# Designs tried in a protein design run: peptides against a protein of PDB entry 4U39. Part 105

Target 1, 302 residues: chain A of PDB entry 4U39
Amino acid sequence: SIKVIGVGGGGNNAVNRMIENEVQGVEYIAVNTDAQALNLSKAEVKMQIGAKLTRGLGAGANPEVGKKAAEESKEQIEEALKGADMVFVTAGMGGGTGTGAAPVIAQIAKDLGALTVGVVTRPFTFEGRKRQLQAAGGISAMKEAVDTLIVIPNDRILEIVDKNTPMLEAFREADNVLRQGVQGISDLIATPGLINLDFADVKTIMSNKGSALMGIGIATGENRAAEAAKKAISSPLLEAAIDGAQGVLMNITGGTNLSLYEVQEAADIVASASDQDVNMIFGSVINENLKDEIVVTVIATG

## One batch from the design tools (peptide; made by RFdiffusion4, then SolubleMPNN)

Design b2_p18_7_s2 (from b2_p18_7, 13 letters changed)
Fold by OpenDDE base, seed 3:
Structure b2_p18_7_s2 (fold): chain B 302 residues (1-302), chain A 18 residues (1-18)
Amino acid sequence: as target 1 above (302 residues)
Amino acid sequence: MKKILHFAVVKSKSDLVL
């Protein structure tokens, strides 16, 4: 089984976005220290952590309160994660609950023997220096607690959106990028392929890899597959080139007209941009809503 | 080594229970 656990406000918003986009084959868990915010979650499983510590009033933007809240609720977290083969831990770093509790939850998932993947955001520069410093500490703690950590630099989202994009839409795009990171992997596992992907192959690419890079590309037209692949490997979300990546996960999502040729062309481009000895797993997904669009998601490890 | 490409075609409507 695959579990997605959203931690704190940003993680819960990402989980809501996953549910709204009908991400299949995963169980959703919402975790928060704020009981009012938790009630707004669309997840079937809702867990209030640190009820004694916080009284449901949240972590007050303090990561130490988020950490202690997860430690107080350890047994509840263990029971919710029990029997998962894979756990995605998603959070917005820089806040109290997400920054403090996500590393504790990730460690619990890893100690249960689940393949543990962090998918987290760095705050925008406009959220201020305090949030950036808190996020850096939370990301460092996440790196030690997960098998693979995908870090989305929110400031790079500003390079792919219009300069007049309202602050609220920039946060919605951050939630959407978190969704794409989880869905890009979960779709490869949770949906039957023409070639059976073994979960063991995903474990080989993601186990104990540390930091991973994520790129996304979208295109339309006759060369849409090649263009989407080129955009993915040159994505602003990539903090470095993927040329040294020893492991690659690639998802190619298109409409009902997605051809095997387009999938192969996109896979060849991404493989050519990776290490010569790259272990590459690629999947193709049919989404009837995309019509003429192709979306390529690349996750590079190693 | 040769690049190993694992290809899976995934249909959006299938709940695989792992």
Scores: peptide ipSAE 0.028, ipTM 0.420, DockQ to the pose 0.078
Fold by OpenDDE base, seed 4:
Structure b2_p18_7_s2 (fold): chain B 302 residues (1-302), chain A 18 residues (1-18)
Amino acid sequence: as target 1 above (302 residues)
Amino acid sequence: MKKILHFAVVKSKSDLVL
């Protein structure tokens, strides 16, 4: 089974966005130290952590409280994650609960033998230096606790949105990028396709790979597949080029008019931009809501 | 929504010949 665990406010907003976008074949778990915020989750499983420590009043933006809250609730987290083949741990770094609890939850998932993937955000620079420093500590702890860690730099989201985008919409776009990172991988495993990936192939690409880079490209029109692929490999979300990556996961998502030629054209572009000896897994997804749009997600590991 | 996934595992650039 595949489980997606949203940790703290940002992780729970991302999980809500995944549920609203009907991400299939995954079980959703919402984790928080704030009981009121947790009640707003759309997840089937809602877990309050650190009930004794926090009394449901949240972590006060302190990562040490988030960590201790997850440690207090270890047995409950173990039971919720039990029997998962893969666990996505999603959180906004820089807060109390997400920053402190996400590494503990990831380690619990890894110790249970699940393929553990972190999908986390760095805070925007405008959230201030304290948030950035807390996020750096949380990201470092996540690297040790996961098989693969995708870090989304929120400041790079400001390069892909309009300059007049309201602050609330910039956070919604961060939640959407978290969704795309999880969905880009989970759709490759959980969606019955004409060719099912062996989970062993995904495990080979993602196990003990450390940091991963994510690029996203969206395009429309006649050359939409090639344009989306080119945008993905040159995405502002990429902290480096993908040419040195040992593994690549590619998802191409389109409407009902997505052709095999478009899938091939996009795959050729991504493979051409990758190492010669790259292990590449690609998948195509039909989403009737995209109409004429193609979305290419590239995740480079190693 | 009928999600149709087509997967290919590419072990080398030469394996992209569908």
Scores: peptide ipSAE 0.028, ipTM 0.604, DockQ to the pose 0.708
Fold by OpenDDE base, seed 2:
Structure b2_p18_7_s2 (fold): chain B 302 residues (1-302), chain A 18 residues (1-18)
Amino acid sequence: as target 1 above (302 residues)
Amino acid sequence: MKKILHFAVVKSKSDLVL
């Protein structure tokens, strides 16, 4: 089974966005120290952590409170994650609950033997230096606690959105990029009626790989597959080039007119930009809502 | 509707034969 656990405000917003986009074949868990914020989650499973420590009042933007809240609730987290083959831990880094609790939750998932994938954001520079420093500590702790950590640099989202994009829409786009990171992998495993990738192949690419890079490309028109793939491998979301990546997960999502040739062309471009001995898994998804649009998501590991 | 996913595992650039 695949579980997606949203941790704190940003993680819960991302989980809500996943549910709104009907990401299938995953169980959603919302975790927070703030009981009022947790009640706004669309997740079926809602877990308040650190109820004794915080009294449901949240972590006060303190990561140490978030950490201790997850430690207080360890047995409850273990029971909620038990029997998962894969666990996505999603959070916005820089806050109290997400930054402190996400590494603890990730370690619990890993200790249960689940393939544990972190999908987290760095705060925008405008959120201030304190959030950046807290996020750096949380990301460091996540690296030790996960098999693979996808870090989305929110400042790079500002390079792909219109310059006039309101701050609220920039946060919604961060939640959407978190969704794309989870969905890009989960659709490869959990989509019914397809040759499910052997979870063993996904595990080989993602197990104990540490940091991963995520690129997204979107295009339309006759060369849309090639253009989307080129945009994905050159995506502003990549903190580095995927050159030398030994493991790649590629998802190509298109409308009902997505051809096998377009899937091949995109795969060839991504593999050509990767290591010579790249272990690449690719999958194609049909989404009727995309019409003429193709979305390529690349996750590079190693 | 049934999402159609084509999946392939490429272990090297030489295995890029769909």
Scores: peptide ipSAE 0.019, ipTM 0.514, DockQ to the pose 0.689
Fold by OpenDDE base, seed 1:
Structure b2_p18_7_s2 (fold): chain B 302 residues (1-302), chain A 18 residues (1-18)
Amino acid sequence: as target 1 above (302 residues)
Amino acid sequence: MKKILHFAVVKSKSDLVL
């Protein structure tokens, strides 16, 4: 089984976005210290952590409160994660609950023997220096607690959206990028492929890899597959080029007209940009709501 | 070595759960 845990406000917003986009084959768990915010979750499983510590009033933007809240609720977290083969831990870093609790939850998942993947955001620069410093500490703690950590730099989202994009839409786009990171991996596992993707192959690419890079590319027209792949490997979301990446996960999403040729062309481009001995898993997704658009998501490990 | 490519075709509506 695959479990997706949204931790704190940003993680719960991402989980809500995943549910709204009908991401299949995963169980959703919402975790928060704020009981009122937790009630707004669309997740089937809702877990209040640190009820004694916080009285349901949240972590007060303090990561140490978020950490202690997860530690207080350890047994409840273990029970909710039991039997998961894979656990995604998603959070917005820089807050109290997400920053403090997500590393604790990730460690619990890893200690249970689940393949544990962090998918987290760095705060926007406009959220201020305090949030950036808290996020850096939380990301460092996540890196030690997970098998693979995808870090989305929110400031890079501002490079791909219009400069006049309202702040609220920039946060929604961050939630979408978190969704794409989770879905790009979960779709590779949770769907019958033409080739049996062994979960062992995913484990080989993701186990104990530390930090991973994520790129997204979108294109339309006759060369849409090649263009989307080129945009993904040159994505502003990539903190570095994927050259030398020994592991790659690629998701290619298109409409009902997505051809096997287009999938292969996109895969060849991404593979060619990676290490010579790259282990690459790629999947194609048919989304009937897509017309002429192709979306390529690349996750590079190693 | 040669690049190892694993391929899957995924439908947007999958009821498959690990």
Scores: peptide ipSAE 0.035, ipTM 0.443, DockQ to the pose 0.078; fails the geometry check

Design b2_p18_8_s1 (from b2_p18_8 with T2K A3V E9R K15A)
Fold by OpenDDE base, seed 2:
Structure b2_p18_8_s1 (fold): chain B 302 residues (1-302), chain A 18 residues (1-18)
Amino acid sequence: as target 1 above (302 residues)
Amino acid sequence: MKVTVKVYRNGKLVATYE
């Protein structure tokens, strides 16, 4: 089974966005120290952590409280993650609960033998230096606790969105990018209610790879596949080029009119931008909600 | 370079290309 665990406010917002977008083949778990915020989760499984420590009042933006809250609830987290083949841990770094608890939860998942993937955001620069410093500590702890850590730099989202985008919409876009990171991988291996035979290939590319980068490209029209692929490999979300990566996961999602030719064209573009010795997995996903749009997600590991 | 293309429709694997 594939489990997606949203940790703290940002992680739970991302999980809500995944549920709203009908990401299939995954079990959703919402984790928070704030009981009121947790009640707003759309996840089927809701777990309050650190109930004794925090009394449901949240972590007060202190990562050490988030860490201790997860440690207090270790046995409950273990039970919720038990039997997962893959665990996505999603969080917004820089806060109390997400920053502190996500590494603990990730380590629990890894110790259970799950392929553990972190999908986390760095805070926007406008959230202030304290958030950035807390996020750096949380990201460091996540790197040690996961097989692969996808780090989304929120400031780079501002390069993709319109300059006039309100702050609230920038946060919504961060939640959407977290969704795209999880979905881009889960769609490669998830069938409704089952992990498919492709999990072994994903595991080979993602196991013990450390940091990963994600690029996203979206396009429409006759050359949409090529344009989406080019946008993905040049995405502002990629803090470095995909050359040097040991593995590449590529998801090509389109509507019912997506052709194998378009898939091949997009794959060739990504392959040409990657090292010759790279292991690549290309997934083609049909989403009936997409009209003429193609979404290419590239995840570079190692 | 190992390249595997897997095609999914409605969450089901429908084709694999190597």
Scores: peptide ipSAE 0.022, ipTM 0.469, DockQ to the pose 0.116; fails the geometry check
Fold by OpenDDE base, seed 1:
Structure b2_p18_8_s1 (fold): chain B 302 residues (1-302), chain A 18 residues (1-18)
Amino acid sequence: as target 1 above (302 residues)
Amino acid sequence: MKVTVKVYRNGKLVATYE
């Protein structure tokens, strides 16, 4: 089974966005120290952590409180994660609960033998230095606790959105990018009858790889596959080129008119931009909600 | 370079290429 755990406010917002976009083949768990915020989750499983420590009032933007809250609730987290083959831990770094609890939850997942993938955001620079420093500590802790850590630099989202984009929309886009990171991987393996084959390939690419980068490209028109692939490999979300990556996961998502030729064209572009010795796995997904749009997600590991 | 392609339609595998 695949489990997605949203940790704290940002993680829970991302999980809500995943549910709203009907990301299939995954179980959703919402984790928070704030009981009121947790009640707003759309996840089937809702877990309040640190009930004794916080009394449901949240972590007060203190990562140490988030950490201790997850430690207090370790047994319940273990129970919720039991039997997972893969666990996605998603959080907005820089806050109290997400920053502190996500590494603890990730370690629990890893100790249970799940392929553990972190998908987290760095805070925007405008959230202030304190958030950035807290996020850096949380990311460092996550890196030790996961097999692969996808870090999304929120400031790079500002390069792909309109300059006049309201702050609220920038946060929504961060939630959407978190969704794309999870979905880009989960769609490759989400079919229960195929999980052993697909999961083995994904596991080979993602196991003990440390930090990963993600690029996203979206395009329409006659050359949409090529354009989407080019945008993905040149995405501002990629803090480095995909060259030198030991592994590449690629997802090509299109509408009902997506052709195998378009899939191959997109894959060839990404392969050509990658190292010759790269281990690449790519999948294509038909999403009926996509009309003429192609979305390419590239995850570079190693 | 090892490349595996899997094609899914509505969450179902429809093709695999190596």
Scores: peptide ipSAE 0.022, ipTM 0.471, DockQ to the pose 0.115; fails the geometry check
Fold by OpenDDE base, seed 3:
Structure b2_p18_8_s1 (fold): chain B 302 residues (1-302), chain A 18 residues (1-18)
Amino acid sequence: as target 1 above (302 residues)
Amino acid sequence: MKVTVKVYRNGKLVATYE
């Protein structure tokens, strides 16, 4: 089974966005120290952590409180994760609960033998230096606790949206990018497509790889496959070129009109931009909600 | 699809909503 754990406010917003977009074949768990925020989750499983420590009042933006809250609730987290083959841990770094609890939850998942993937954001520069420093500590702790850690730099999201984008919309876009990172992997396993991957294929690319980068490209029209692939490999979310990666995981998602030719064209573009010795796997997913769009997601590991 | 909501508190299942 595949489990997605949203940790703290940002992680739970991302999980809500996944549920709203009907991401299939995954179980959702919402984790928070704030009981009121947790009640707003759409997840089937809701877990309050650190009930004795916080009394449900949240972590007060303190990562040490988030950490201790997860440690207090360790047995409950273990029970919720039991039997998972793969665990996604999603969080917005820089806060109290997400920053402190996500590494503890990830370590519990890894110790249970699940393929453990972190999908996390760095805070926007406008959230202030304190959040950036807290996020750096949380990201460092996540690297030690996961098989693969996808880090999304929120400031790079501002390069793909309008400069006049309101702060609230920038946070919604960060939640959407977290959704795309989880869905881009989970759909390869759980959703039928033109080219299906198994869990063993994904495990080969993602096990013990450390840091990863994600690129996303979306396009329409006659050359949509090639354009989406080019956008993915040149994505502002890729802080480095993919030519240095040891592994590449690619998802090509389209509507019912997606052709095998388009899949091959997109795969060839990503392969040509990668190292010759790269271990590349790619899958194709059919999403009936996509009309004329193709979405290419690239995850570079190593 | 009936969504079964399971609420856990302090390591115990406290509510199941069908």
Scores: peptide ipSAE 0.022, ipTM 0.419, DockQ to the pose 0.018
Fold by OpenDDE base, seed 5:
Structure b2_p18_8_s1 (fold): chain B 302 residues (1-302), chain A 18 residues (1-18)
Amino acid sequence: as target 1 above (302 residues)
Amino acid sequence: MKVTVKVYRNGKLVATYE
């Protein structure tokens, strides 16, 4: 089974976005220290952590409170994660609960033997230096607790949205990018496509890889596969080029009109931009909600 | 570069290309 755990406010917003977009084949768990915020989750499983420590009032933007809250609730987290083959831990780094609890939850998942993938955001620069410093500490702790950590730099989202985008919409786009990161991997396993990957293939690329980068490309029209692939490998979300990556996981998602030729064309472009010795695996997914669009997601590891 | 392509239909592996 695949479980997605949203940790704290940002992680739970991302989980809500995943549920709203009908991401299939995963179980959703919402974790928070704030009981009121947790009640707004759309997840089937809702877990309040640190009930004794916080009394349901949240972590007060303190990562140490988030950490201790997860430690207090360790047995409940273990029970919720039991039997998972893969666990996605999603959080917005820089807050109290997400920053502190996500590494603890990730470690619990890893200790249970699940393939543990972190999908987290760095805060926007406008959220202030304190959040950036807290996020850096949380990311460092996540890196030690996961098999693969995908870090999304929120400031790079501002390069793909209109400059006049309201702050609230920038956060919604961050939630959407978190969704795309989880879905781009989970669909390869859980959603039948033209080319599926088994869990063992994904495990080979993602086990003990540390930090990963994600690129996304979307295109339409006659050359949509090639254009989407080119956009993915040049994505602003990639803090570095995919050259030098030891592993590449690629998802090519299209509508019912997605052809094997388009899948091959996109894969060839990503392969050509990767090192000759890269371990590349790719899958394709059919999403009936995509009309004429192709979405290429690239995860570069190592 | 060893690209392993696994083709699935209806959730079942139908072909592996190395």
Scores: peptide ipSAE 0.021, ipTM 0.452, DockQ to the pose 0.098

Design b2_p18_8_s2 (from b2_p18_8, 8 letters changed)
Fold by OpenDDE base, seed 1:
Structure b2_p18_8_s2 (fold): chain B 302 residues (1-302), chain A 18 residues (1-18)
Amino acid sequence: as target 1 above (302 residues)
Amino acid sequence: MKVRVVVYRNGKEVAVYE
């Protein structure tokens, strides 16, 4: 089974966005220290952590409170994650609960023998230095607790959106990028496509790889596959080029008109931008909602 | 060395691009 665990406010917003976009084949778990915020989750499984420590009032933007809250609720987290083959831990880094609890939850998942993937955001620079410093500590702790950590730099989202984009829309886009990171991987396993990967293939690319980068490309038209692939490998979300990656996981998602030729064309472009010794795997997914769009997601590991 | 792209379908290798 695949489980997605949203940790704290940002993680739970991302999980809500995943549910709203009907990401299939995964079980959703919402974790928070704030009981009121947790009640707004759309996840089937909701877990309040640190009830004794926080009294349901949240972590007060203190990562140490988030950490202790997850430690207090360890047995319940273990029970919720039990039997998962893969666990996605999603959080917005820089907050109290997400930053502190996500590494603890990730370690619990890893100790249970699940392939543990972190999908987290760095805060926007405008959220201030305190958030950035807290996020750096949380990311460092996540690296030790996961098999692969995808870090989304929120400031790079501002390069993709219009300069006049309201702050609330920038946060929604961050939630959407978190969704894309989880869905881009989970769909390869859980959603039938033209080319299906198994869990063993994904595990080979993602096990004990440390930090990963994600690129996303979307295109329409006659050359949509090639354009989407080119956008993915040149994505602002890629803080570094895909050259030097030891592993590449690629998802090519299209509508019912997605052809094997388009999948191959996209894969060839990503392969040509990768090192000769890269271990590359790619899958294709059919999403009827995309109509004429192709979405290429690239995860570079190692 | 050429990039080795392995294509899987339903857990079976269906193509290898070297």
Scores: peptide ipSAE 0.016, ipTM 0.401, DockQ to the pose 0.109
Fold by OpenDDE base, seed 3:
Order: structure tokens, then C-alpha cells, then sequence
Structure b2_p18_8_s2 (fold): chain B 302 residues (1-302), chain A 18 residues (1-18)
């Protein structure tokens, strides 16, 4: 089974976005220290952590409170994660709960033997230096606790959205990028009854790889596959080129008109941009909700 | 949503999920 655990406000917003986008084949768990915020989660499983510590009032933007809250609720987290083959831990780094609890939750998942993937954001620079510093600490702790950590630099989202994008929409886009990171992987393995064949490959690419980078490309038109692939490998979300990656996971998602030729073209572009000895896995996903768009997601590991 | 996944390893199709 695949579980997606959203931790804190940002993680729970991302989980809500995943549910709204009908990401299939995953179980959603919302974790928060704030009981009121947790009630707004669309996840089937909702877990308040640190009930004694926080009394449901949240972590007060203190990562140590978030950490202790997860530690207090360890047994409940273990129970919720039990039997997962793969666990996505998603959070917005820089807050109290997400920053502090996500590494603890990730470690619990890893200790249970799940392939543990962090998909987290760095805060926007406008959220202030305190959040950036807290995020750096949380990301460091996440790297130790996960098999692979995808870090999404929110400031780079501003390069892919319109300059006039309202702040609230920039946060929604961050939630959407978190969704894309989870979905880009989960769609490759979440098809019922077939998890085992590709899970081994995904596990090979993602197991004990540390930090990963994600690139996303979206395009339409005749060259949409090539354009989407080029955008993915040159994505502002990629803080480094993919040529140094030991592993590449690629998702090529299109509508019902996605051709094998387009898939191959996109794959060849990513392969050509990757190291010759890269362990590359790519999948093609047909999403009927996509019209003429192709979405290429590249995850570079190692 | 129907999701069809075709998985390629090292440029070769290895699985199709429907």
C-alpha cells in the first residue's frame, strides 16, 4: 500500500489538493497539532499529534514542539503507517508542526520498512528569514529520516507562475507542486494489483538516495512531448542539472491521445540530458482529465 | 479517473498497468 501523510498546515493543504485532484491508489493521512486545522482536512485518516503537549492549539511555529508532538504520538503514527510499502511524507518546511513532526514521522515510516519519500517545500523568501532557517533544519532532519527527499524551492515556483500571481495563488501552486511530486511517483505504482513490479524499480531508484530534485514541464501542441521534457529538465525547480543524477524517475502524463512516439521522444530527451550510466525508469500515464497537455515530471536522485 | 501506466526501464517497456 501507498500512504501519503500530510504533516502540518502545508502538508495538509497539499493532501487536500491531492484529494481534490483525485490522486488514486493512495491512502491519505492528515497529521496536525492544530485540531481546528486538522478538521478542515479532506483526508479519511486524521491524526492529532501532541494532544497533551499542545492541547490542539498547534505548535506555535516552533519545530521543537512539532517534533515532540510526533514523539508523543509515535504509537499512533506507527499504527497508521503499518503495512505501507511506500510512505510519502509531505510538509511545508519552516512551520512548527511540518518542520518538527515530518522527520519523526518519516523515521517511523522508514523503521517500519516502508520506502519513505519526503516531498517538502522550502518557504518563500517573503515568509521571512525565521521560516527559512527553520526549514533548513527540518530539511536536514528529513534527509536523515527518508530514503529520498524531494525538496521544492517555493521561490522557484515564482519563476513558473505569472508575475502578477497573488500570494495566495503562489501558495496554491506550492501545494500543486507537492501534489505533482507525489502523483508523479504514485501514479507509476498505484495501479491496483500491479504495485510489486514497479515498486522494486522505484525502490531501486529511491532507496537511500538522500536528496532528490524534481522538474516539471507542461506543454501543448505538436511538439508537446519534447517541449514538456525540455521544460522538465530545465525546470526552475531543479536546483541542479540532472546530468549528475544516479537515478532518474520520469513520468510522462498525457490525455487519451498520448502516443508511444511522444512518450519515447520525451524519454529520449531526458535520457540524453542524464548521465550515460543513469538508472532511468520512466512511466507513461494516461489521464483522461488532460486534454492536449503533456506533463513531464522528472525526479533526479543521487 | 482511468490511469494507464506504461513503465519503461532503460528505454524498454517492462509493464503496463490499467
Amino acid sequence: as target 1 above (302 residues)
Amino acid sequence: MKVRVVVYRNGKEVAVYE
Scores: peptide ipSAE 0.019, ipTM 0.427, DockQ to the pose 0.361; fails the geometry check
Fold by OpenDDE base, seed 4:
Structure b2_p18_8_s2 (fold): chain B 302 residues (1-302), chain A 18 residues (1-18)
Amino acid sequence: as target 1 above (302 residues)
Amino acid sequence: MKVRVVVYRNGKEVAVYE
């Protein structure tokens, strides 16, 4: 089974976005120290952590409170994650609950023997230096606790949105990028497509790989596969070129009109941009909601 | 480059490209 655990406000917003977009084949768990925020979760499983420590009032933007809250609730987290083959831990770094609790939850998942993937955001620079420093500590702790850590730099999201985009929409886009990171992997396993991967193939690419980068490309029209692939490998979310990666996981998602030729064309573009010795695995997913769009997601590991 | 492509149709493996 695949479980997605959203930790704190940003993680829970991402989980809500995943549920709203009908991401299939995953179980959703919402974790928070704030009981009121947790009540707004659409997840089937809702877990309040640190009830004794915080009294449901949240972590006060303190990562140490988030950490202690997860430690207090360790047994309940273990029970919620039990039997998962794969666990996604999603959070916004820089806050109290997400920054402190996500590494603890990830370690619990890893200790249970699940393939543990972190999908987290760095705060925007405008959120201030304190949040950036807290996020750096949380990301460092996540690296030790996961098999693969995808870090999404929110400042790079500002490069793909209009400069006049309201702050609330920029946060919604961050939630959407978190969704795309989880869905880009989970769909390869859980959603039947033209080319499916088994869990063992994904495990080979993602086990004990440390930091990963994600690129996303979306296109429509006659050359949509090639355009989406080119956008993915040149994505602002890729902080480094894909040619330095030891492993590449690629998802090619399209509507019911997605052809095998388009899948091959997209795969060839990503392969040509990658190192010759790279272990590249690609899958194809059919999503009826995309209609004429193709979405290429590339995850570079190593 | 060994690209393993497993093609599934109706929940059955129909082709493996290595």
Scores: peptide ipSAE 0.012, ipTM 0.326, DockQ to the pose 0.096
Fold by OpenDDE base, seed 2:
Structure b2_p18_8_s2 (fold): chain B 302 residues (1-302), chain A 18 residues (1-18)
Amino acid sequence: as target 1 above (302 residues)
Amino acid sequence: MKVRVVVYRNGKEVAVYE
């Protein structure tokens, strides 16, 4: 089974976005210290952590409170994660609950023997230096607690959206990129396509790989596969080139008109931009909601 | 045209889809 755990406000917003986009084949768990915020979750499983410590009032933007809250609720977290083959831990780094609790939850998942993938954001520069420093500590703790950590630099989202995008929409786009990171992997396992991957394939690429980068490309038209692949490998979300990656996981998602030729064309472009000795796997997904669009997601590990 | 999709892992062919 695949479980997605949203941790704190940002993680729960991302989980809500996943549910709204009908991401299939995963169980959703919302985790928060704030009981009122947790009630707004669309997840089937809702877990309040640190009920004694916080009295449901949240972590007060303190990562140490978030950490202690997860430690207090360790047994309940273990029970909720039991039997998962794969666990996604999603959070916005820089806050109290997400920054502190996500590493603890990730470690619990890893200790249970699940393939543990972190999908987290760095805060925008405009959120201030305190959040950036707290996020750096949380990301460092996540690296030790996961098999793979996908780090999304929120400032790079501002390069792919309109410059006039309101701050609230920039946060919604961060939630959407978190969704794309989870869905780009989970769909390869859970959703039939032209090329299906199994969990063992994903585990080979993601097990004990440390930091990962994600690129996304979307295109339409006759050359949509090639254009989407080129956009993915040149994505502003890639803080480094995919050159030097030890592993590459690629998802090619299209509508019912997606061809095997388009899948191969996209795969060849990503392979040509990767090291010759890279362990590359790719899958395809059919999304009936995509008309003429192709979405290429690239996850570079190592 | 049957499009042959070849999946590579570590530079080795691991699957062929015709």
Scores: peptide ipSAE 0.027, ipTM 0.406, DockQ to the pose 0.265

